# Designs tried in a protein design run: peptides against a protein of PDB entry 6RGO. Part 363

Target 1, 392 residues: chain A of PDB entry 6RGO
Amino acid sequence: MALKLLGFNQDATCFSVISSNKGVTIYNCDPFGKCFELEKSTSNDEELDFLVEMLFSTSLIAVVDKTIGASKRKKLKIVNTKRKATICELTFPHEIMDVIMNRKIICVVLKSDQIFVYDISCMKLLRTIDVRGEKLKSTSKFRNSEAVGDIGVRVSLSTDNNSILCYSSYSKSDKENAPLNDIVVFDALKCIQINVLPAVHQSNIVCIACSPDGMLMATASEKGTIIRVFKTIDTENDEPILVNEFRRGSRPSRISEMKFNHDNTLLACVGESDTIHIFALPVTTTEADANEDDTLQQSSHSLSSSINGLQYISKGLANRFGKIIVSKIPTQSQQRHVAYIKIPENAKYRIGFPKDTTNTIHICGEDGNYLVYSIPRNEVGPCTLVKSNTFD

## One batch from the design tools (peptide; made by RFdiffusion4, then SolubleMPNN)

Design b2_p30_7_s4 (from b2_p30_7, 15 letters changed)
Fold by OpenDDE base, seed 2:
Structure b2_p30_7_s4 (fold): chain B 392 residues (1-392), chain A 30 residues (1-30)
Amino acid sequence: as target 1 above (392 residues)
Amino acid sequence: EKPTINWKYSKEEALKILKELLKEAEELEK
């Protein structure tokens, strides 16, 4: 049977799949098993496509039927899985491209490059973000988005109650063909723009991950060779703070998903390559109060590779040409993965980090494998398989 | 055009169900 992966929920306690014969199935990770099935509404041999977003381990799901020829691609259903009942149905002017949620917010991305932000508690529209709106004053040319594949607005939302929304935006360049290579950081609750990160890549951004607390953001372009990690809220002299630059590989390969773990110590990425890469982030020591005493000299040789090589490019040249190009970290200072998982080349995988085990990663494949790996702490190497299950 | 919303139940019952489900999600964080 052909399986299509929809992904993990926010805490990696559940994952969703499309089965060609059954429709949508939701699996629980522990104990492993089916927890919900959404039956196929049509007897047609059409390739099923769905968006499914689950609110943690609750019975609340958001569903979009994206099947080709379906009149439902503009409709978002909010469903109670315990009652098998639709609570409400939202109808949009354009096709839905993505849906993300947390305990406070639902964001709906349209093919029109609009983001609709809703209060989940009452389904009240808080904001419409028009990502094209700043540009549409110049060139009304609808890019025939039919020919240029999955290039659209990308979004990520913090899983906490702060509800930090990161989205890709078009660069302010007057070029008709400006890439989606800016990032906007938005407080989805207050409906305030917090930050703008201009030109974070040379090409369109195809993957974004926000940390669970909303304090960090990872970005990847169509090339998928470099991943950049930024602070979302904090700025230095009104400039974006680049925390890390990771090299996934030398060969171009699309990244489909990235995730932070719950303590912001790890970033995982998956895509079209045979390898899931896991990167270590520097622990931001919050300045805990410098209270007194305990002298315990545990000589842990922290491989403090002092990346002292943040060349402060001098303040002076930024003023004249309003292209704040995020200073490229020199290729020599690019960090590699600390851990990896080998996956079948022909199987798409999705990733999730459980809340309770910061050094564990959940993965699932279109090959019907659900796998739990332990991540090595003190060495660069392969992850260790801890648990495996199969699904159909 | 603006998005439209269709409630399958009374809006009051649907909002009660949403509040119950969101309370379940907040209790899982504690």
Scores: peptide ipSAE 0.571, ipTM 0.950, DockQ to the pose 0.912
Fold by OpenDDE base, seed 1:
Structure b2_p30_7_s4 (fold): chain B 392 residues (1-392), chain A 30 residues (1-30)
Amino acid sequence: as target 1 above (392 residues)
Amino acid sequence: EKPTINWKYSKEEALKILKELLKEAEELEK
């Protein structure tokens, strides 16, 4: 059967899929099995499309029926799965492109480049963010959004109660075709803009991940070759702090999803490539405890092995992007540990990190595989398969 | 246009159900 993956919940305890015959199915990861099914509302042989956001392992889900021809693309249903009942339905002026939530906030992204921020406890609208702003409303006819494909406002929300919202924004360039290459960091609870990261890529941002604690964010452009990790809140001399730059590959390939693990030590990415990449994040030791004198002798052993590929910090491009103070990423010669998982070239996968096991990753494929991998520590190499299940 | 909300229950009952589910989410964090 044609499966379409919706993704994991915030703690990777559940994942959601679309089955052409059944509608939406939610699987529990441990013990593995079906925990909820949402029946198909129409008997038509139309390709089903849905957004489903689950609030952790709870009975609260947000659902959008995005099926072609469905009048429901503008409607968000809040559903209690245990009661099999809709609590409320929100209707928006435009098609819903994305929905994200945590314990405090629901964010709804529209095709109009608007973000609606709600208090989940009462479904009160806290803020409408218009990413185009007032100036861009006048001249740009809605780019025939058919031709621009998946280029739109991207969002990510911290899973904690601080509710840090990161979203892509249009650069202030007077060009009618400004790229979505700025990032705004927003306190979704207070409805305050915290930070703006200008021109974090040369092209449109197509993927954003916020860390669970909201302290870090990862970005990828439509090229998907470089992933950048920034601090969200902290600035150095009012300039954005670039913590990491990772190379996924030399060939352009779209990144569809990125996730941090729960302790901010790992960043995973998946997309159109045959490879899930997992990058180690350097633990930023806060400066406080650096007083212990541990004279670990730099044993100078010249393992000159030519992993030359990762050291292309392109010194030359740093000058043309505005002053992102690349804080001197301490060139601690720690080989940035990179793990990988090989996946079928034509299978779409989703990724999630469980809370309790920071070195474990959950993945699921449109091939019907749910896989649990152990991530190696201290060694660049393949992840080890720990558990395998199949779903239909 | 502003988004609209349609409550499937009384607003009071719906808010009670939401509060119960959000409490469940907070209890799973502990």
Scores: peptide ipSAE 0.572, ipTM 0.951, DockQ to the pose 0.919
Fold by OpenDDE base, seed 3:
Structure b2_p30_7_s4 (fold): chain B 392 residues (1-392), chain A 30 residues (1-30)
Amino acid sequence: as target 1 above (392 residues)
Amino acid sequence: EKPTINWKYSKEEALKILKELLKEAEELEK
């Protein structure tokens, strides 16, 4: 059967898949098994497409039927899975591109580059964010729908109750083809913009991850060679907003998903490559427990990938927002432990970090594999397979 | 255009069900 992965929930206790013959299935990770099934409403040979967001391991899901020809691509259903009942249906003016949620907020991204922020408790609209802004209303040449591939507004939401929303925005270039290479950090509860990170990549941002606590954000461009990690909040101490830069590879390859683990010590990425990469983040040791001489023996495998890339944050951005985000990432940060998982060629995978085990990663593939890996702590190397299950 | 919301039940019953599910989500965090 053809499977399409929808992804893990916030705590990686469940994952969602589309089966061409069955419709949407939600699997529980432990104990492994089907926990919900949404039957296909139509016998048509149309390729099924859905958005499904689950609220942790609860019976609350948000569903969008994105199937081609379906009149439902503008409709968000809020469903109680235990009762098999729709609570409400929201209808939007444009096609829904993405849906994200936590315990407080639902965000809905439209093809119009609008983000609708809702209070989940009452489905009240809190904010409409127009990412194009008022000036681009006149150049309402919708990018011709054919050449608008996978480039749109990207979003990520913190899984905590602080509800930090990170989204991609258009650069202030007067060019008709301004890239989506700015990031906005937004408090979704207070409906306040916290920060704006201009030109974080040279090309469009195609992947964003927010940390569970909303304190960190990771970004990747269309090139997918460099991942950048930023603080979401400016600290009073003039600390650089750019805290990490990772190289996934030398060859361009799309990153489809990134995730932080629960304690912000790991960042994983997956995409079109045969490799899931897991990067170690520096623990911000607060100065207090500086006494344990954890002599992490620097295993001298110099991944001498010269990060010469920092030179090209152009002097031109210096004039308007005087702090060039040219933080010299200390050259010491290059020797971070990197773990990896090899995945089958042409298999799409999704990733999730469980809450209770910070050194464990859950992955699932369109090949029908659900896999649990242990992440090595003190060495660069492959992850160890701990558990495997199959699904159909 | 503004988004529209259609409640499948009475809005009061739908909000009660939603509140029950959100309470389940808060209990799973403890």
Scores: peptide ipSAE 0.566, ipTM 0.950, DockQ to the pose 0.923
Fold by OpenDDE base, seed 5:
Structure b2_p30_7_s4 (fold): chain B 392 residues (1-392), chain A 30 residues (1-30)
Amino acid sequence: as target 1 above (392 residues)
Amino acid sequence: EKPTINWKYSKEEALKILKELLKEAEELEK
């Protein structure tokens, strides 16, 4: 049967899948098993397409049926899984492209490049963000989504109560075909723009991950060769702080998902490649727990390269808007993965980090495998398989 | 156009259910 992965919840305690014959199924990770099923409403052999966003391990889910008809693709259902009941239905002017939530907010991304921010407690609209800005509303040329590939506004939300929303934005270039290569950092509760990171890649951003606390953000472009990690809030001399630059590979490959672990020590990425890459982040040693003892100088060369802020090369006088972020990190000093997982070629995988075990990663595949890996602490190498389960 | 909301129950009952589920989510954070 064809499986389609929807992904893990915020704490990797559950994951959701679409089965062609069953509809949407939610699995619990531990103990492993089915916890919810949404039956297919139609007997047609149509390829099922859904968005499902979970609120952690609770009975609250947001569902969009993308399978059938333009009207359903504009509808967000808030469902109580325990009662198998719809609480409310929201109808949008355009097709829903993405839905993300935490304990405080729901963000809904439309094909119109609009983001709708809701207070989850009352379903009150807090903000509408028009990523195209007012000037582009007149050009009714929706990018024909068929010809211009899956290039839309990308979003990520902190899983904490601070509710830091990171989204891709169009560069201020007067070109009708401006790339989605800016990032906006937004306080979704206060509805305030905190920061703008201009031109973080040369091409469109296709993947964003926010840390659980909202303090870090990872970005990848269509090339997927370089991952950049930034501070979200802090700036040096009004410039974005680049914390890390990681090399996933030399060959272009789409990154579909990135995740931070719960303590911001690891960043994982997955996509079209046969390899999940796990990168170590520099631990900010807070000065305090320099207690005395154990002299195991394992020279983890924490390259505390003070990555001085992103250099903007301004091209000449007239096009001041063409500031490109140039990495100050020499290509030779780009950090590689510290750990990896080999996955089947052509199998789509999703990733999640559990809250309680910062050195483990959960993965699930469209091949019907749910796998738990241990991440090596002190050695660069493969992750060790700890647990495996199968699903259909 | 503005997005519309349709409550399947009374808005009051729906908001009560939302509050119960959000409380469950807050208890799982502790």
Scores: peptide ipSAE 0.566, ipTM 0.950, DockQ to the pose 0.912

Design b2_p30_8_s2
Fold by OpenDDE base, seed 2:
Structure b2_p30_8_s2 (fold): chain B 392 residues (1-392), chain A 30 residues (1-30)
Amino acid sequence: as target 1 above (392 residues)
Amino acid sequence: SEEKKRAEEEKKLKEEAEKILENLEELAKK
């Protein structure tokens, strides 16, 4: 059977899959098993496509039927999984490309490069963000987004109640083909733009991850060779703070997903490569925890000594247009992965970090494998397989 | 225990989600 992965929920307690014969199935991770099934509404042999966003391990899901030819690609359904009932249906002017949520907010991304921000508690529209409308009114040629492939607005939302939304935006270049290489940081609750990170990559941003607390973001371009980590809110002299630059590889490869763990100490990435990469983030000692015991200092020194020199004040090279281009960190100072997982070539995998264990990663594959790995902290090496399950 | 705290947080989250679902069901009846 063809499986399509939808991904993990916010805390990696569940994951969603599409089975061509069954429709949508949601699996619980521990104990492993089916917790919800959405039956196929049509007898057609059409390839099923869905968006499913689950509110953690609750009975609230957002569903979009993206099946080709379906008029439903513009419809968001809120479903109570306990009742197996649609409780709310919203229709959008354009096809839904993505849906993300937390306890406060639902964001709906449209093919029109619009982001609709809703209060989840009442499905009230708080804001419509028009990412194209922020591009100067002068170049009236809306490139029909049909002709330029899978390059659209990318979004990530903090899983906390702060509801920090990071999205890709078009460069303010007068060029008809301005890349989606700016990042906007947005308070989704207050509906205020907090920060703008200009030209964080040379090419279009294709993947964004926000940290659970919304304090960090990771970005990857269509090249997928370098991952950059920025502070979301904090700025130095009105310039973006680049915290880390990671090298995934030398060969171009699309990154499909990135995730931070719950304590912001790890960043994982997955995509078209045979390898999930896990990077260590420097522990930002918030000055508050300076009072607990001296004994843990000795083991951290060996990894920290290489990091303390990396106050790369990336002096933004003001390009000829006065835009700050984030300078590339020298290749010698680019951090490598601390851990990795080998996956089958051409298998699509999704990743999630459970809350309970900062050194554990959940992965699932379109090959029907659900795998739990332990992440080494003291050495650079492969992750250790802890649990494995299969699904159909 | 941390397990008890997690179970209470999960319970609270389920209760919050149930309340959201109830409110949306009431809105859908109007």
Scores: peptide ipSAE 0.262, ipTM 0.819, DockQ to the pose 0.781
Fold by OpenDDE base, seed 5:
Structure b2_p30_8_s2 (fold): chain B 392 residues (1-392), chain A 30 residues (1-30)
Amino acid sequence: as target 1 above (392 residues)
Amino acid sequence: SEEKKRAEEEKKLKEEAEKILENLEELAKK
């Protein structure tokens, strides 16, 4: 059967899949098994497409039927899985491209490059963010999404109650084809823009991950060769703080998903390559634990590559050239993965970090494999398979 | 125990989600 992966929930306790025969199925990770099924409403011959966002391990899901020919691509349904009932239905002016949520907020991304921010407790609209702004309203050329790939606004939301929303925005370049290479950091509860990271890549941002606490953000461009990690809120001399720059690979490959673990010590990435990469983040030692004298000379060569901060080269007074981020990190000193998982080249995989075990990663594939891996701590190497299950 | 704390957090999350769902059901009846 053709499977399409929708991904893990926020805490990797569940994952969602589309089966061509059944519709949407949600699996529980432990104990492994089906916990919910949503029957298809379409004929057998249509390729099913859905957005499904689950509120952790709860009975609340947001569902969008994106199936081609379905008059439902503009409709968000809030469903109680225990009752198998639609509780709320919202209709949008444009096709829904993405839906993300936490315990406080639902964000709905439209094909119009609008983000609708809702209070989940009452489905009250808090804000409409227009990412195109006023300048692009005149160019009624909807990017034919067919010809110029899946290049739209990307979003990520913190899983905590602070509800930090990171989204890709158009650079201030007066070019009709401005790249989506800026990041806006937005407090979704207060509806306030808190930071702007200009030109974080040279090309469009295709993947964003916010940390669970909203303090870190990872970005990848269409090249997918470099991943950059920034602080979301803090700035140094009104410039973005680059915390890490990771090299995924030498060859271009699309990154489809990135995730931080729950303590911000690891960043995983997956995409079109045969490899899931896991990167170590610097542990912020809070100054408090510096007093215990334990001289364990573990010669962990901390590749303390002095992360030479991002230099914005402002080319001079010609308002036409946006700030270009130049990495000060030499290509040879770019950090690589500390761990990896090999996956089939032809199977899409999704990733999730469980809350309880910071050194464990959950993965699932369109090949019907659900796999649990242990991440090595002390050496660079492959992850160890701990558990495997199959699904249909 | 950490297990008891996790079970209490999970229970609280389920109760919060049920309350959200109830509030949305009440809004849909108006």
Scores: peptide ipSAE 0.253, ipTM 0.810, DockQ to the pose 0.846
Fold by OpenDDE base, seed 4:
Structure b2_p30_8_s2 (fold): chain B 392 residues (1-392), chain A 30 residues (1-30)
Amino acid sequence: as target 1 above (392 residues)
Amino acid sequence: SEEKKRAEEEKKLKEEAEKILENLEELAKK
């Protein structure tokens, strides 16, 4: 059967899949098993497409039927999985491209490059963000909507109650073809823009991850060769703070998903490549009182490469051709993965970090594999498979 | 125990989600 992966929930306790024959199935990770099924309403051999966003391991899900030919691609349903009932239905002016949530907020991304921000507790609209409208105000030029192809606005939301929303925006360049290479950091509760990170890549951003606490953000462009990690809120001299620059690879490959673990020590990425990459983030050791004695010389080579704050001089010197020269972080400061997982070629995988085990990663594949890996702590190398299950 | 704390947090989150769903059901009837 053709499986399509919808992904993990916020704490990787559940994942959702589309089966061509059954519809949407939600699996619990531990104990492994089906916890919810949404049956296919149509007998047609149409390729099913859905968005499903689950509020952790709760009975609250948001569902969008994206199946071609259905007038439903503009409808968000809030479903109680215990009752198998639609509780709320919202209709949007445009096709829904993405849905993200936490305990406070639902964000709905439309094909129009609009983000609708809702209070989950009452489905009250808090804000409409018009990413194109903000561009038009800045550039005075209508972009023909046709030329963007599959490159839409990308979003990520913190899983905490602070509800930090990171989204891709169009650069303020007067070019009709300005890339989606800016990031806006937005307080979704207060409806305030906190920060703007200009030109974080040279090309369109295709993947964003916010940390669970909203303090960090990872970005990848359509090239997928470099991942950048920034502070979301903090700035140095009104300039964005680049925490890390990671090299996934030398060959272009699309990154489909990135995730931070719950303590911001790891960043994982997955995409069209045969490899899930896991990167270590520098633990800002707050100098807590290291008073007490004990001698054990375990040579933890903490690769505390003190990356002295490479002020990402976002002074994109427009070269003579009006390309923003993103100041090349010296290639010497580009970190590689600390760990990896090999996955089958052409299999789409999704990733999640469980809350309770910072050195464990959950992955699931369109090949019907749910896999739990242990991440090596003290060595660069492959992750170790700890548990495997299959699903249909 | 940490396990007990996690189970209490998960329970509280489920109760919060149930309350959200109930509130949305009440709003949808108005």
Scores: peptide ipSAE 0.485, ipTM 0.908, DockQ to the pose 0.776
Fold by OpenDDE base, seed 3:
Structure b2_p30_8_s2 (fold): chain B 392 residues (1-392), chain A 30 residues (1-30)
Amino acid sequence: as target 1 above (392 residues)
Amino acid sequence: SEEKKRAEEEKKLKEEAEKILENLEELAKK
């Protein structure tokens, strides 16, 4: 049967799949098994497409039927899985491209490059973010919406209650073809812009991950060769916003998903390549009173020495040229993966980090495999398979 | 201890989600 992966929930306790014959199925990871099924509404051999976002392990899901039919692609349904009932339906002016949620917020991304931010508790609209609207003030030419191929606004939301929203935005370049290579950091609860990171890549951003606490974000471009990790907030200490640069590979390959683990120590990426890459993040030791004894020799290769090339151009020049956030970081500062998983070629995989085990990763494939891997701590190498299950 | 705390957090999250769902069902009836 053709499977299509929707992905893991926020804590990797469940994952969602589309089966061509059945519709949407949600699996529980432990104990492994089906926890919910949404039957196919149509008898037609049409390719099923859905967006499904689950609120952790709860009975609350958001569903968009993207199967052929212009009316359904514009409808968000809130479903109670315990009652098997739609409890709320919202209709949008444009096709829904993405949906993301936490305990406080639902964000709906439209094909129009609009982000609708809702209070989940009452489905009240808090904000409409028009990612194109900032550019429309300078150039009255509507880009024909048809010529915007597979490149849309990307979003990621923190899984905590702080509800930090990171999204891709258009560069301020006067070029008709400005890339989606800026990042905006937005407080979705307060509806305020916290930060703007201009030109974080040379090409369009195709993947964003926000950390669970919203303190970090990771970005990848269409090239998928370099992953950059940024602080979402400016620290008072003039510390660089760019905290890490990772090399996934030398060959271009699209990254489809990135995830932080729950303690911000690991970043995983998956995409069109035969390899899931896992990178170690430097522990930001806040100098809280670390009592003496647990000198775990984390080889703190002090990233301080390699970052010396990022001269913060003083506040005065930043106003005229924009913050050059990405000077050419010397190729020597590009960290490799600390761990990896080999996956079948041509199988799409999704990734999730469980809350309870910081060194465990959950993966699932369109090949019908659900796999649990242990991540090595002290050596660079392959992850160890701990558990495997199959689904159809 | 941690397992009990996790089970309590999961229970609390399910109760919060059920309350959200009930509130949305009441709004949909008006």
Scores: peptide ipSAE 0.319, ipTM 0.842, DockQ to the pose 0.775

